# Designs tried in a protein design run: peptides against a protein of PDB entry 3EFO. Part 1

Every score and structure here is a prediction.

Target 1, 262 residues: chain A of PDB entry 3EFO
Amino acid sequence: SQLADLYKSCETDALINFFAKSAFKAVLHQPLKVIREILVNQTAHMLACYRKNCASPSAASQLILPDSMKVLPVYMNCLLKNCVLLSRPEISTDERAYQRQLVMTMGVADSQLFFYPQLLPIHTLDVKSTMLPAAVRCSESRLSEEGIFLLANGLHMFLWLGVSSPPELIQGIFNVPSFAHINTDMTLLPEVGNPYSQQLRMIMGIIQQKRPYSMKLTIVKQREQPEMVFRQFLVEDKGLYGGSSYVDFLCCVHKEICQLLN
Below, numbering starts at 1 at the first letter of every chain, in headers, positions and changes, except where a header shows other numbers.
Peptide ipSAE was made for these designs. It is ipSAE averaged over its two directions, with the distance scale d0 held at 1.0 Angstrom where the peptide's residues are scored. Compare it between designs on one protein only; published cut-offs may not apply.
The geometry check fails a fold that doesn't show the stated peptide or that is severely misdrawn somewhere.

## One batch from the design tools (peptide; made by RFdiffusion4, then SolubleMPNN; aimed at target 1 Y50 L250; its pose is not in this set)

Design b1_p8_2_s4
Fold by OpenDDE base, seed 3:
Structure b1_p8_2_s4 (fold): chain B 262 residues (1-262), chain A 8 residues (1-8)
Amino acid sequence: as target 1 above (262 residues)
Amino acid sequence: SDVLIDME
């Protein structure tokens, strides 16, 4: 059907860009609560329409996502959890204004990366491969105490180190003997010159390539205070300022879809 | 194909 074809051709990244800019424009003349409600409603209506008109029958207890929109909910939740749309006194007006302006000028690719960061398991690097490691979902559940992860959202870059990260990798990256010796105040990795260090630098270079802003590197040790900032970029987890986890958001959307169709 | 997620 025509409608089915429409969903198959849907470009989720373009939709997220559109919704983000529309919402951030609306902030100037509509209450934040209303804007958030509209975004949730739009998400629910799109998916409800698909379930009603395009999807094969399934149990009411199941959420149905067309393949083209399988990541729409997670991006939408990230948008809803952005400081621009949150009504929290802890968020300064300046921060809201800054991020609003950033997003208003972002292209489709920029906004996609901004709302959902790349989280790369660096500890699994193949030094002989030119391919980037496969990104993992942005959740604490995907981290490991033995791991080293690189996170980038187009504006910031973090190198997260587990408390039990391999000493050999630490030596390879930082040229220090142990986790305790890593200086987290540095914003640049040393040029150690070994294959692992070179590969990591290459990956960082690729991530930085063709991005409109230079990403500052922040080195983060697990369980240290600065990790709290890093964790805010684990966008599928529960937000610090009341934002829902991705799972909770899915439940919310599913509930609304059921209300629309039942 | 569609993605099905169990919500219960």
Scores: peptide ipSAE 0.637, ipTM 0.968, DockQ to the pose 0.856
OpenDDE base, seeds 1, 2, 4, 5: peptide ipSAE 0.637, 0.637, 0.633, 0.634; ipTM 0.968, 0.967, 0.967, 0.967

## One batch from the design tools (peptide; made by RFdiffusion4, then SolubleMPNN; aimed at target 1 Y50 L63; its pose is not in this set)

Design b1_p11_2_s1
Fold by OpenDDE base, seed 2:
Structure b1_p11_2_s1 (fold): chain B 262 residues (1-262), chain A 11 residues (1-11)
Amino acid sequence: as target 1 above (262 residues)
Amino acid sequence: SDVRIDMSALE
């Protein structure tokens, strides 16, 4: 059907970009609560329509997503959790204004990365390969105390180190003997010159390439205070300021879909 | 094909 074709051809990243810009424009004239409700409602309606008109029959307990929209919920949740749409007093007006302006000027690719960061397990790097490691989901559950992860969202770059990160990797990256010796005040990685260091720098370069903004690098040690900031970018987890986890959001959307169809 | 998530398992 024509409707089925529409869903099949849907570009979720473009849709999220549109929703983000529309929502961020709306904040000037509508209450944040209303905007959030609209976004959730739109998500639910889109998916309810698909379930009703396009999807094959399935149990009511199933959430059905067209393949083209398989990541729509997670991105939508990220949008909803953005500081621009939150009313928490801890979030300054300046910060909201800043991020609002940023997103309003972002292209599809930029906004995609902005709302859902790339999280790369660099401890798994093959120094003989020029390929980027496969990104993992942005959740604490995907981190490892033995791992080293690079996170980038187009504006910030974090190098997260587990407390049990391999000393050999630490030496390779930082030219220091242990985790404790890593200086988290550094904004640049040393040019150690070994293959691992070179590979990491290459990856960072690739990530930075063709991005409109220069990403500041922050070194983050697990269980140190700066990790709290880092964890805010684990967007599938529950947010600090009342944002839902991805799972919780799925449940919310599913319930609303059921309400629409029943 | 569609992505199906069993919500009963998540709740």
Scores: peptide ipSAE 0.595, ipTM 0.943, DockQ to the pose 0.904
OpenDDE base, seeds 1, 3, 4, 5: peptide ipSAE 0.588, 0.586, 0.585, 0.590; ipTM 0.942, 0.942, 0.941, 0.942

## One batch from the design tools (peptide; made by RFdiffusion4, then SolubleMPNN; aimed at target 1 I64 D67 H254; its pose is not in this set)

Design b1_p13_1_s3
Fold by OpenDDE base, seed 2:
Structure b1_p13_1_s3 (fold): chain B 262 residues (1-262), chain A 13 residues (1-13)
Amino acid sequence: as target 1 above (262 residues)
Amino acid sequence: SVSYVAIDMKALE
């Protein structure tokens, strides 16, 4: 039921790793526009081929994705929205170089997490359960003002708190009485020692496990300025620097598929 | 032969 489990069952993670490295290598000798077009074209062609040759007849208004590639579009969109492939002046050359180098050395497991973060609704934690909360889609639509979410992409870890997050949970996590008292400058959670705190720390430990990089924790309060950074990791939403939402990308891909088949 | 997911694009537009 966890989103991560769904992704692991797909071959898309390997594909996106390949495409990412290929694209990031191509950045050195090809225009970004061309690279982006190639990625979109490849996506469309693969899916068009499936539609034409493998899929059962379906309405033209439907986008048909094989199970093995059901998350291909979302990953591809995430790749396309990566700063390495964006030509926005707001993105520094250093940042591009840094992320390029990171991805070029990432394995499949690392890259899938990097491009599509885990977003966990930790406010739903059952301290009596050993099960991790099911990851939700990386979209603002999945957040709630009453919720607390942990986001991790292998490099960064964010603890997002809704403005109406339960005081009991806030106290359980931070040992402070209210949302307003949370210190967002903290990079470590306090050792509160209650079951909820321990469970959260365990989850964080699990997420950090087998990751090549130590993820710095950033505490994010909803509606505060640092939330803007956090929102960039909601990869299914529209990107800050011109990247499309997942829905928009689906439409784009669908259109191109239709053009290829008609 | 391969299972697939169908997304109604009309619903997304």
Scores: peptide ipSAE 0.342, ipTM 0.861, DockQ to the pose 0.650
OpenDDE base, seeds 1, 3, 4, 5: peptide ipSAE 0.310, 0.322, 0.288, 0.307; ipTM 0.847, 0.855, 0.838, 0.846

## One batch from the design tools (peptide; made by RFdiffusion4, then SolubleMPNN; aimed at target 1 I64 D67; its pose is not in this set)

Design b1_p20_2_s2
Fold by OpenDDE base, seed 2:
Structure b1_p20_2_s2 (fold): chain B 262 residues (1-262), chain A 20 residues (1-20)
Amino acid sequence: as target 1 above (262 residues)
Amino acid sequence: STSYVAIDMEELEKKLEEEK
């Protein structure tokens, strides 16, 4: 994936793991609001320091990200939007506790996937290729009504189907004639046995490979109620429970950096 | 690192306003 490639060249993954564990430990003795403020402040300070001391002269209107931290903001925003750091009544205490404990034991690679899911355009699969399709950014803007997407974050796996998904792909995956016939109560794909189905299953297997937890598959139809749950994993978008979009977060960080440098 | 990514925040802010 594009972001994965960027991360491989950076040490941001280790940093976000550290911040996540630190924050999730802090929730035991500090208010959530304070923790969030600290994380934002730390992000701004790090970037401000780079801007001041390391970056080439640039316009004040530009946000300058060092190459080693070019994906730090997106992951930081994901961390800030995690249910563990959100004080919303819609989020159960059990869910917070569960995710907290999971992250506290996660390695760098696991936490990377957890905070920023893989979103794969399954409708673009080449059945003759053994390569995974290139991941897209986790945003609604990258979805298409004609598309089928697989999302995985190490804990959950979703197969999202656009309302205009190709019937041939629907039949290939589910062995049903149309989108309307898909049973979203299923947690397993049928053994259809055609090349496309086999390729998809292979991809799912690769994604599951080396993950510490078995990911339950949820089939999601666009515009149905369960899609709302799926959308929570589109981490670059605005969160349902008050979390900022990635763009919003960048603006926030930039403003804080400017304040620090003034 | 000597390399960096520059993001035009004015452009992003404009996009945000358009999405509102």
Scores: peptide ipSAE 0.292, ipTM 0.822, DockQ to the pose 0.639
OpenDDE base, seeds 1, 3, 4, 5: peptide ipSAE 0.282, 0.286, 0.274, 0.274; ipTM 0.809, 0.809, 0.812, 0.805

Design b1_p20_2_s3
Fold by OpenDDE base, seed 2:
Structure b1_p20_2_s3 (fold): chain B 262 residues (1-262), chain A 20 residues (1-20)
Amino acid sequence: as target 1 above (262 residues)
Amino acid sequence: SSSYVAIDMDELERERKLRE
């Protein structure tokens, strides 16, 4: 998939891991505001340097990203939006401490998934295929009211259901007749035993097997209150606690690059 | 030269404004 190709940059993965650990170490000694500024500055400087010294001449209105860093901005934005780097009263100290410690011990692959979750369109499953569906970008714009999506970041797993998700799929997954009958308090899918259910369970199993931590499943209905928690993992969107969308972040970085080069 | 990705920021800005 296009997304899979986009995230094949191993260099960016290593870099974001480094930045994350560096930043999360720094929180013990420096103000969060300073840390965030440093991260943005470093990003802008790296990209400015590339544009100045490595890239072919291009219009000032273009943001030039080396292929090896084409996904650096999105990951950097995710890092900046992480609860560890946010000073918000809504975020518990325990949660911040927990995530900090986790990231400090994460390898490159783990941190990649942690900062940018997998979002899989489950409603597109081919029960005859053993392949995972192609992941979509982590944005509300990629969701559909008619869809069912599985999100995983190595720590949490969510099954999001659109209000108009197909009844046949709901029946297949939950063995209930409609969206309204789905119990969101459950943390395990029922063993329905049909091909679709089996395929979904297989996918969930594959995702879990690759991760060091057991992911708790949360079932989320669109437009219900708990969806707010799920939306926080749509990392390309604007954050609940003041974090920038990916688009906003790109604009910010571009502006800073222009300032550096002019 | 190394390959790179170019993002048209004018276009991106237009899209952003449309979402606001």
Scores: peptide ipSAE 0.445, ipTM 0.889, DockQ to the pose 0.648
OpenDDE base, seeds 1, 3, 4, 5: peptide ipSAE 0.400, 0.419, 0.405, 0.412; ipTM 0.883, 0.888, 0.879, 0.883

## One batch from the design tools (peptide; made by RFdiffusion4, then SolubleMPNN; aimed at target 1 S61 L63 P66 D67; its pose is not in this set)

Design b1_p28_2_s1
Fold by OpenDDE base, seed 1:
Structure b1_p28_2_s1 (fold): chain B 262 residues (1-262), chain A 28 residues (1-28)
Amino acid sequence: as target 1 above (262 residues)
Amino acid sequence: TSYVAIDMSLPREEIEEQVDKIIDEYLA
């Protein structure tokens, strides 16, 4: 059907770009609460229409997501929790304004990465492989005290180190004997020259490729004060300022879909 | 038309497992 074809063409990255720009424009003339409600309603309406017109009959308890939008709710929930739409005391007015303006000019690929950062487990790198490690969920629950993770959102790059990171990896990356010796004031990794260091630098280069802005590297040690800034980029985590967990968001969307169809 | 179905009548933990699978596959 024509509608089915439409949904096949509706990619999540394009949709989130559209919704983000629409919402961020609306901030100038509508209350944030209203904007958030509109976004939820739009999500529910799109999915309700698909269920009604494109999907085969299924139990009412089933949440049906077209393949092209199977992760749309994830991005939508992240958008709803963004500091532009959900104000946070620790974020200044100037910073919110800056982020809003940046998103208004972002292309599809840029906004996708911005709203859902790439989080890579660097400690699992295979120096013999040219493939990037599989990204993990942007949540503290996916971090490990024994792990090293690289996070990038197109504007910032973070190298997060667990308190129990392997000493051999620390030596390989920083050329220091232990976690305590890592200098977090550096913005560039040293050129140690071993295979692991070279592989990490290559990965960082790949991530930086085709991004409009040069991402400054911030080295973050677990349990140190700067880690709080890093945690703000773990977009799937429930915030303290009214943001919902993803499961809670799905329940809300599902309920609204049912109301629309009954 | 291909789609993903999540059973929302299941316990929260099972819903989370389904979601985890979907997102992990997407990120792979």
Scores: peptide ipSAE 0.679, ipTM 0.958, DockQ to the pose 0.896
OpenDDE base, seeds 2, 3, 4, 5: peptide ipSAE 0.673, 0.673, 0.666, 0.674; ipTM 0.957, 0.956, 0.956, 0.957

Design b1_p28_2_s2
Fold by OpenDDE base, seed 5:
Structure b1_p28_2_s2 (fold): chain B 262 residues (1-262), chain A 28 residues (1-28)
Amino acid sequence: as target 1 above (262 residues)
Amino acid sequence: TSHVAIDMSKPREEIEKQVDAILDEALA
């Protein structure tokens, strides 16, 4: 069917770009609460339409997601939790305005990375491999105290170090003997010159490639105060300013779908 | 048309498991 083909061709990255720009434009003229409701409604309507017209009959208790949109709710939830759409006094007007303007000019690839950062387990690097390490989900649950992770969202780059990061890796990256000796004020990695350091720099270069903005590097130690900023980029987790978990969001969407179809 | 399904009638823990499986495959 034509509808089935439409859903098959629909790409989550394009959709989130559209929804983000639409929502961020609407911020100028509509209450944030209304905008958030619209986004949820749009999500529910799209999925309801699919279920009604494209999916085989299934139990009402089943949430049906087309393959092309199987991660759309994740991105949508990330969008909903973005500071631009939050009514929190802790978020400065300038920051909100800044991010709004940035997103309004982002392409599909840029917005995808912005709303769902890339999180790479650097501690698992194979220095003999030319391949990037496989990204992990943007959640604290995927971090390890023994691990080192690189996070990038197109604007910021964070190198997060667990409290129990391997000393040999710390030495390899920073040329210091231990975690405690790492200077978090640095915005550039030292050129240590060993294969691991070179590989990490290569990865960082690849991530920076074709991005419209130069990403500032922030070194983050686990359990230090600056880690709170880093945690805000773990978009699957509940933010400092609240927001629903992804599961909660799915439940909400499912309920609305049921209301639309029943 | 291919799709994924999440059984929302299950306990939260099971829903989370289903979601995790989908997201692990798609995002990791």
Scores: peptide ipSAE 0.678, ipTM 0.959, DockQ to the pose 0.827
OpenDDE base, seeds 1, 2, 3, 4: peptide ipSAE 0.675, 0.674, 0.674, 0.666; ipTM 0.958, 0.958, 0.958, 0.957

Design b1_p28_2_s3
Fold by OpenDDE base, seed 3:
Structure b1_p28_2_s3 (fold): chain B 262 residues (1-262), chain A 28 residues (1-28)
Amino acid sequence: as target 1 above (262 residues)
Amino acid sequence: TDHVALDMSLPREELEEQVDAILDEYLA
């Protein structure tokens, strides 16, 4: 059917770009609460329509996602939790306005990265390999106290350090003997010159490639105050200021779909 | 198949595993 073909042709990255720009434009003339409700409603309606018209019959307890939209809910939840739509005390009005304007000009690839950051386990780097480490889910559950992670969303770059990060890696990256000696006020990594340092710098360079904005580096120590800012980029987790976890959002969407179809 | 089905009646841990499988595939 034409409808089935339409769903097959949909791309999540294009959809999220569209919804983001639409929502961010609406911020100028609609309450944030209303905008968020509309986004959830639109998500539920799209999925309800698919279930009703395109999918085989299934139990009401099932959440049916077309393949083209299998990760749409996670991105939608990221959008809903963005500081433009969900205000945070630590984010100024000017910063919100700035981010809103940036997104209005973003292409599909840029907006996808912006809403769902890339999180890389740097502690697993093989200095003999030219391959980037595989990204992990943007959740605290994927971090480890023994690990070092690089997060980037096209605007910001964070280097997160676990409290039990290996001293040899600390030495390799910062040329200091321990976690306690790391200066988090720096915005540039020192040019230590060893293979590990060079590999990390290379990775950072690759991440920066094809991005329209230069990402400033923020070094974050686990359990220090600035980590709270970093944690806001772990977009699958429950937000500090009212945002849901991804799984909670799925439950919410499923409930609304059931209401639409029953 | 043309779709993914998540059983929302599953225990939280099992549901998370299903979600993880989808997102891990996407990120790989």
Scores: peptide ipSAE 0.596, ipTM 0.945, DockQ to the pose 0.869
OpenDDE base, seeds 1, 2, 4, 5: peptide ipSAE 0.586, 0.590, 0.594, 0.586; ipTM 0.944, 0.945, 0.945, 0.945

## One batch from the design tools (peptide; made by RFdiffusion4, then SolubleMPNN; aimed at target 1 Y50 L250; its pose is not in this set)

Design b2_p8_6_s4 (failed a check: a repeat of another design)
Amino acid sequence: SDVLIDME

Design b2_p8_7_s4
Fold by OpenDDE base, seed 1:
Structure b2_p8_7_s4 (fold): chain B 262 residues (1-262), chain A 8 residues (1-8)
Amino acid sequence: as target 1 above (262 residues)
Amino acid sequence: SDVLIDMP
């Protein structure tokens, strides 16, 4: 059907870019609550239409996503959790204005990375491989105390170190003997010169490529205070300022779809 | 193909 073809051709990243810019324009004239409701409603309507007209029959207890939109909900939740659409007093007007302006000028690729960061398990690097490590989902559940992760969202870059990170990797990256010796005030990695360090630097370079902004590097130790900032970029988790986890959002969307169809 | 997610 024509409708089925439409869903197959859907570019979720472009759609999210559109929704983000539309919503961020609307904040000038509409209440935030209304904007959030509209976004959720639009998401539910699109998926309800698919379920009704395109999808094969499935149990009512199952959420059905077309393959082209399999990441739509997670990105939509990220949009909803952006400071521009939240009405928390902890968020300054300046921060809202800044974030709004940034997104309003972002292309599709920029907004994709902005709303859903890349989280790379660099502790698994094979120095003999030319491939980048596969990104993991942006959730605390994907972190490990033994791991080292690089997170980037196009504006910021974080190197997160688990408390039990391998000493040999710490030595390889920082040229210090242990986790305790890592200086988190640095914004640049030292030129250690070993294969692991070189590969990490290469990865960081690749991530930085074609990004309009130079990403500042922040070194984060697990269980230290600055980790709280890092955790805000784990976008699938529950937000600090009342935003839903991805799982909770899926439930919300599913409920609304059911209401539309029943 | 479609992605099916079991809802609680």
Scores: peptide ipSAE 0.646, ipTM 0.971, DockQ to the pose 0.894
OpenDDE base, seeds 2, 3, 4, 5: peptide ipSAE 0.639, 0.639, 0.637, 0.642; ipTM 0.970, 0.970, 0.970, 0.970

## One batch from the design tools (peptide; made by RFdiffusion4, then SolubleMPNN; aimed at target 1 I64 D67 H254; its pose is not in this set)

Design b2_p13_3_s1
Fold by OpenDDE base, seed 2:
Structure b2_p13_3_s1 (fold): chain B 262 residues (1-262), chain A 13 residues (1-13)
Amino acid sequence: as target 1 above (262 residues)
Amino acid sequence: STSYVAIDMSALE
């Protein structure tokens, strides 16, 4: 998958872990605006340095990312969009404190998943295969009204259902006849016992494996209010509380790189 | 020396 390719041979996860902890520590002593600026600046400087000294000559319109940092911008944007670094009144102090403490104790693998969730197209499951579905990019553009997606970030797990999800899959997962019958208050999937249900449960188990926290499952129906919460985990999209989309952030970083090199 | 990814930003802006 595209996402799998992006993560290949990347060292960004370690960097993001470091930057996250550094930034979250700095929150206690520095203004959020300054911290965000520093993070963006560091990102731009690293990439500018690479472009200047390591990369082959390219057009100015090109953003050059070394393989080891292919996903640096997306992770950095996710970090910048974290509630700890957002100065929005909608975000409670308690929530900031909670997430700050969580990240401060996270290892590289944990923070990787935390900042960039795993989004799996469950509707594509092949019950005859033992392979897990390839994760897709965390963007609304990757969702489908006909699809069912499992999202996990190490703390939360969401099962997102499109309004046109296949009834047979709904039946297989929830043992109900239709989308409308799905109870979104449910936090545990029923043990239906069919191969599809078993495979989904297996996947969920794998995702939960080696995670320090038990992820609560939230069932999300497309176009219902709880979907708004789910969409906040589509980290490549524009955030609800002032965060930029991945594309916008790329543009921002690119501009800053150009400024540094010109 | 090292491989890299080039993103055409003109297509994104």
Scores: peptide ipSAE 0.391, ipTM 0.879, DockQ to the pose 0.651
OpenDDE base, seeds 1, 3, 4, 5: peptide ipSAE 0.334, 0.381, 0.360, 0.364; ipTM 0.861, 0.880, 0.869, 0.873

Design b2_p13_3_s3
Fold by OpenDDE base, seed 2:
Structure b2_p13_3_s3 (fold): chain B 262 residues (1-262), chain A 13 residues (1-13)
Amino acid sequence: as target 1 above (262 residues)
Amino acid sequence: SDSYVAIDMDALQ
């Protein structure tokens, strides 16, 4: 059917780009609450339509997503959690204005990375491999105290280190003997010159490729105060300023879909 | 038929 073909051809990254720009334009003339409601409603309506007209019958307890839109909810939640759409006094007008302008000029690929960062387990690197490590979901549940993770969203790059990060990796990356010796004020990794350091730098270079902005590196040690900034990029978790977790958002969308189909 | 992903919402809660 024409409708089925439409869903097959749907590009979620393009949709998110469109929704983001539309919402960020609307911020100038509509209350944030209304904008957020519209985004949720649009998401629910699209998915409700698919369930009703295209999907095979399924239990009411299931949320049905076409393959082309399987990541739509998570991206939509990320959009909803962006500071531009949050009505919190803790967020400065300048910050909202800055991010709004950035997104308004972003292409599809840039906005995709911006809303859902790439989180890479660096501690799993195979120095003999030329492939990037497989990204993990942006949630604290995917971090480990023994791990080292690189997060990038096209604007910022974070190197997160667990309190129990392997000393050999710390030595390899920072040329210091332990976690305690890592200087988090540095914005550049030292050129240690060993294979692990070289590979990490290569990965960082690949991530930086084709990005319009140079990503500043922030080194984050687990349990230190600056980690809070890093945690804001774990977009599937509950936001500091009232944003929902991905799970909570799924529940919200599912509830609305059910209401539409009853 | 079109492929889709089904998420069991009861399992997530």
Scores: peptide ipSAE 0.456, ipTM 0.909, DockQ to the pose 0.917
OpenDDE base, seeds 1, 3, 4, 5: peptide ipSAE 0.432, 0.443, 0.428, 0.432; ipTM 0.904, 0.907, 0.902, 0.903

Design b2_p13_3_s4
Fold by OpenDDE base, seed 2:
Structure b2_p13_3_s4 (fold): chain B 262 residues (1-262), chain A 13 residues (1-13)
Amino acid sequence: as target 1 above (262 residues)
Amino acid sequence: STSYVAIDMDELL
């Protein structure tokens, strides 16, 4: 059907870009609560329409996503959790204005990375491989105390280190003997010159490639106070300032779809 | 038919 073809052809990244810009424009004239409700409603309506007209019969307890929109909910949740759409006194007006302006000028690729960061388990690096490690979901549940992870969203880059990170990797990256010796005030990795260090730098370079902004590097040690900032980029988790986890958002969307169809 | 992903919401809770 024509409708089925439409769902096959839609690109989630383009939709998110559109929704983001539309919402961020609306912030100037509409209450944040209304904007958030509209975004959720639009998501539910699109998915309800698909379920009704295009999807095979499924149990009511299932959320059905067309393949082309399989990641739409997670991105939508990320959008909803952005500081621009949150009415919290803890968020400065300057920060809201800054991020709004950034997104309003972002292309599709930039906004995709911005809303859903790339989280890479660099402790699994093969120094002989030219491929990036497979990204993991942006959730604390995907981190490990033994791991080292690189997170990038096009604006910020974080190197997160578990408390039990391998000393060999710590030495390879920082040229220090242990986790305790890592200086988190540094914004640049030392030029240690070993294969692992070079590979990591290469990966960072690849991530930086084609990004319009230079990403500042922040070193984050697990269980230290600055880790809280890093955790805000784990977008599938519950946000500090009123954002839902991805799971909670899925439940919300599913409920609304059911209400639309029943 | 259009391919889709089915998420069982009961399993997520």
Scores: peptide ipSAE 0.273, ipTM 0.845, DockQ to the pose 0.924
OpenDDE base, seeds 1, 3, 4, 5: peptide ipSAE 0.230, 0.267, 0.233, 0.241; ipTM 0.827, 0.843, 0.826, 0.829; seed 4 fails the geometry check

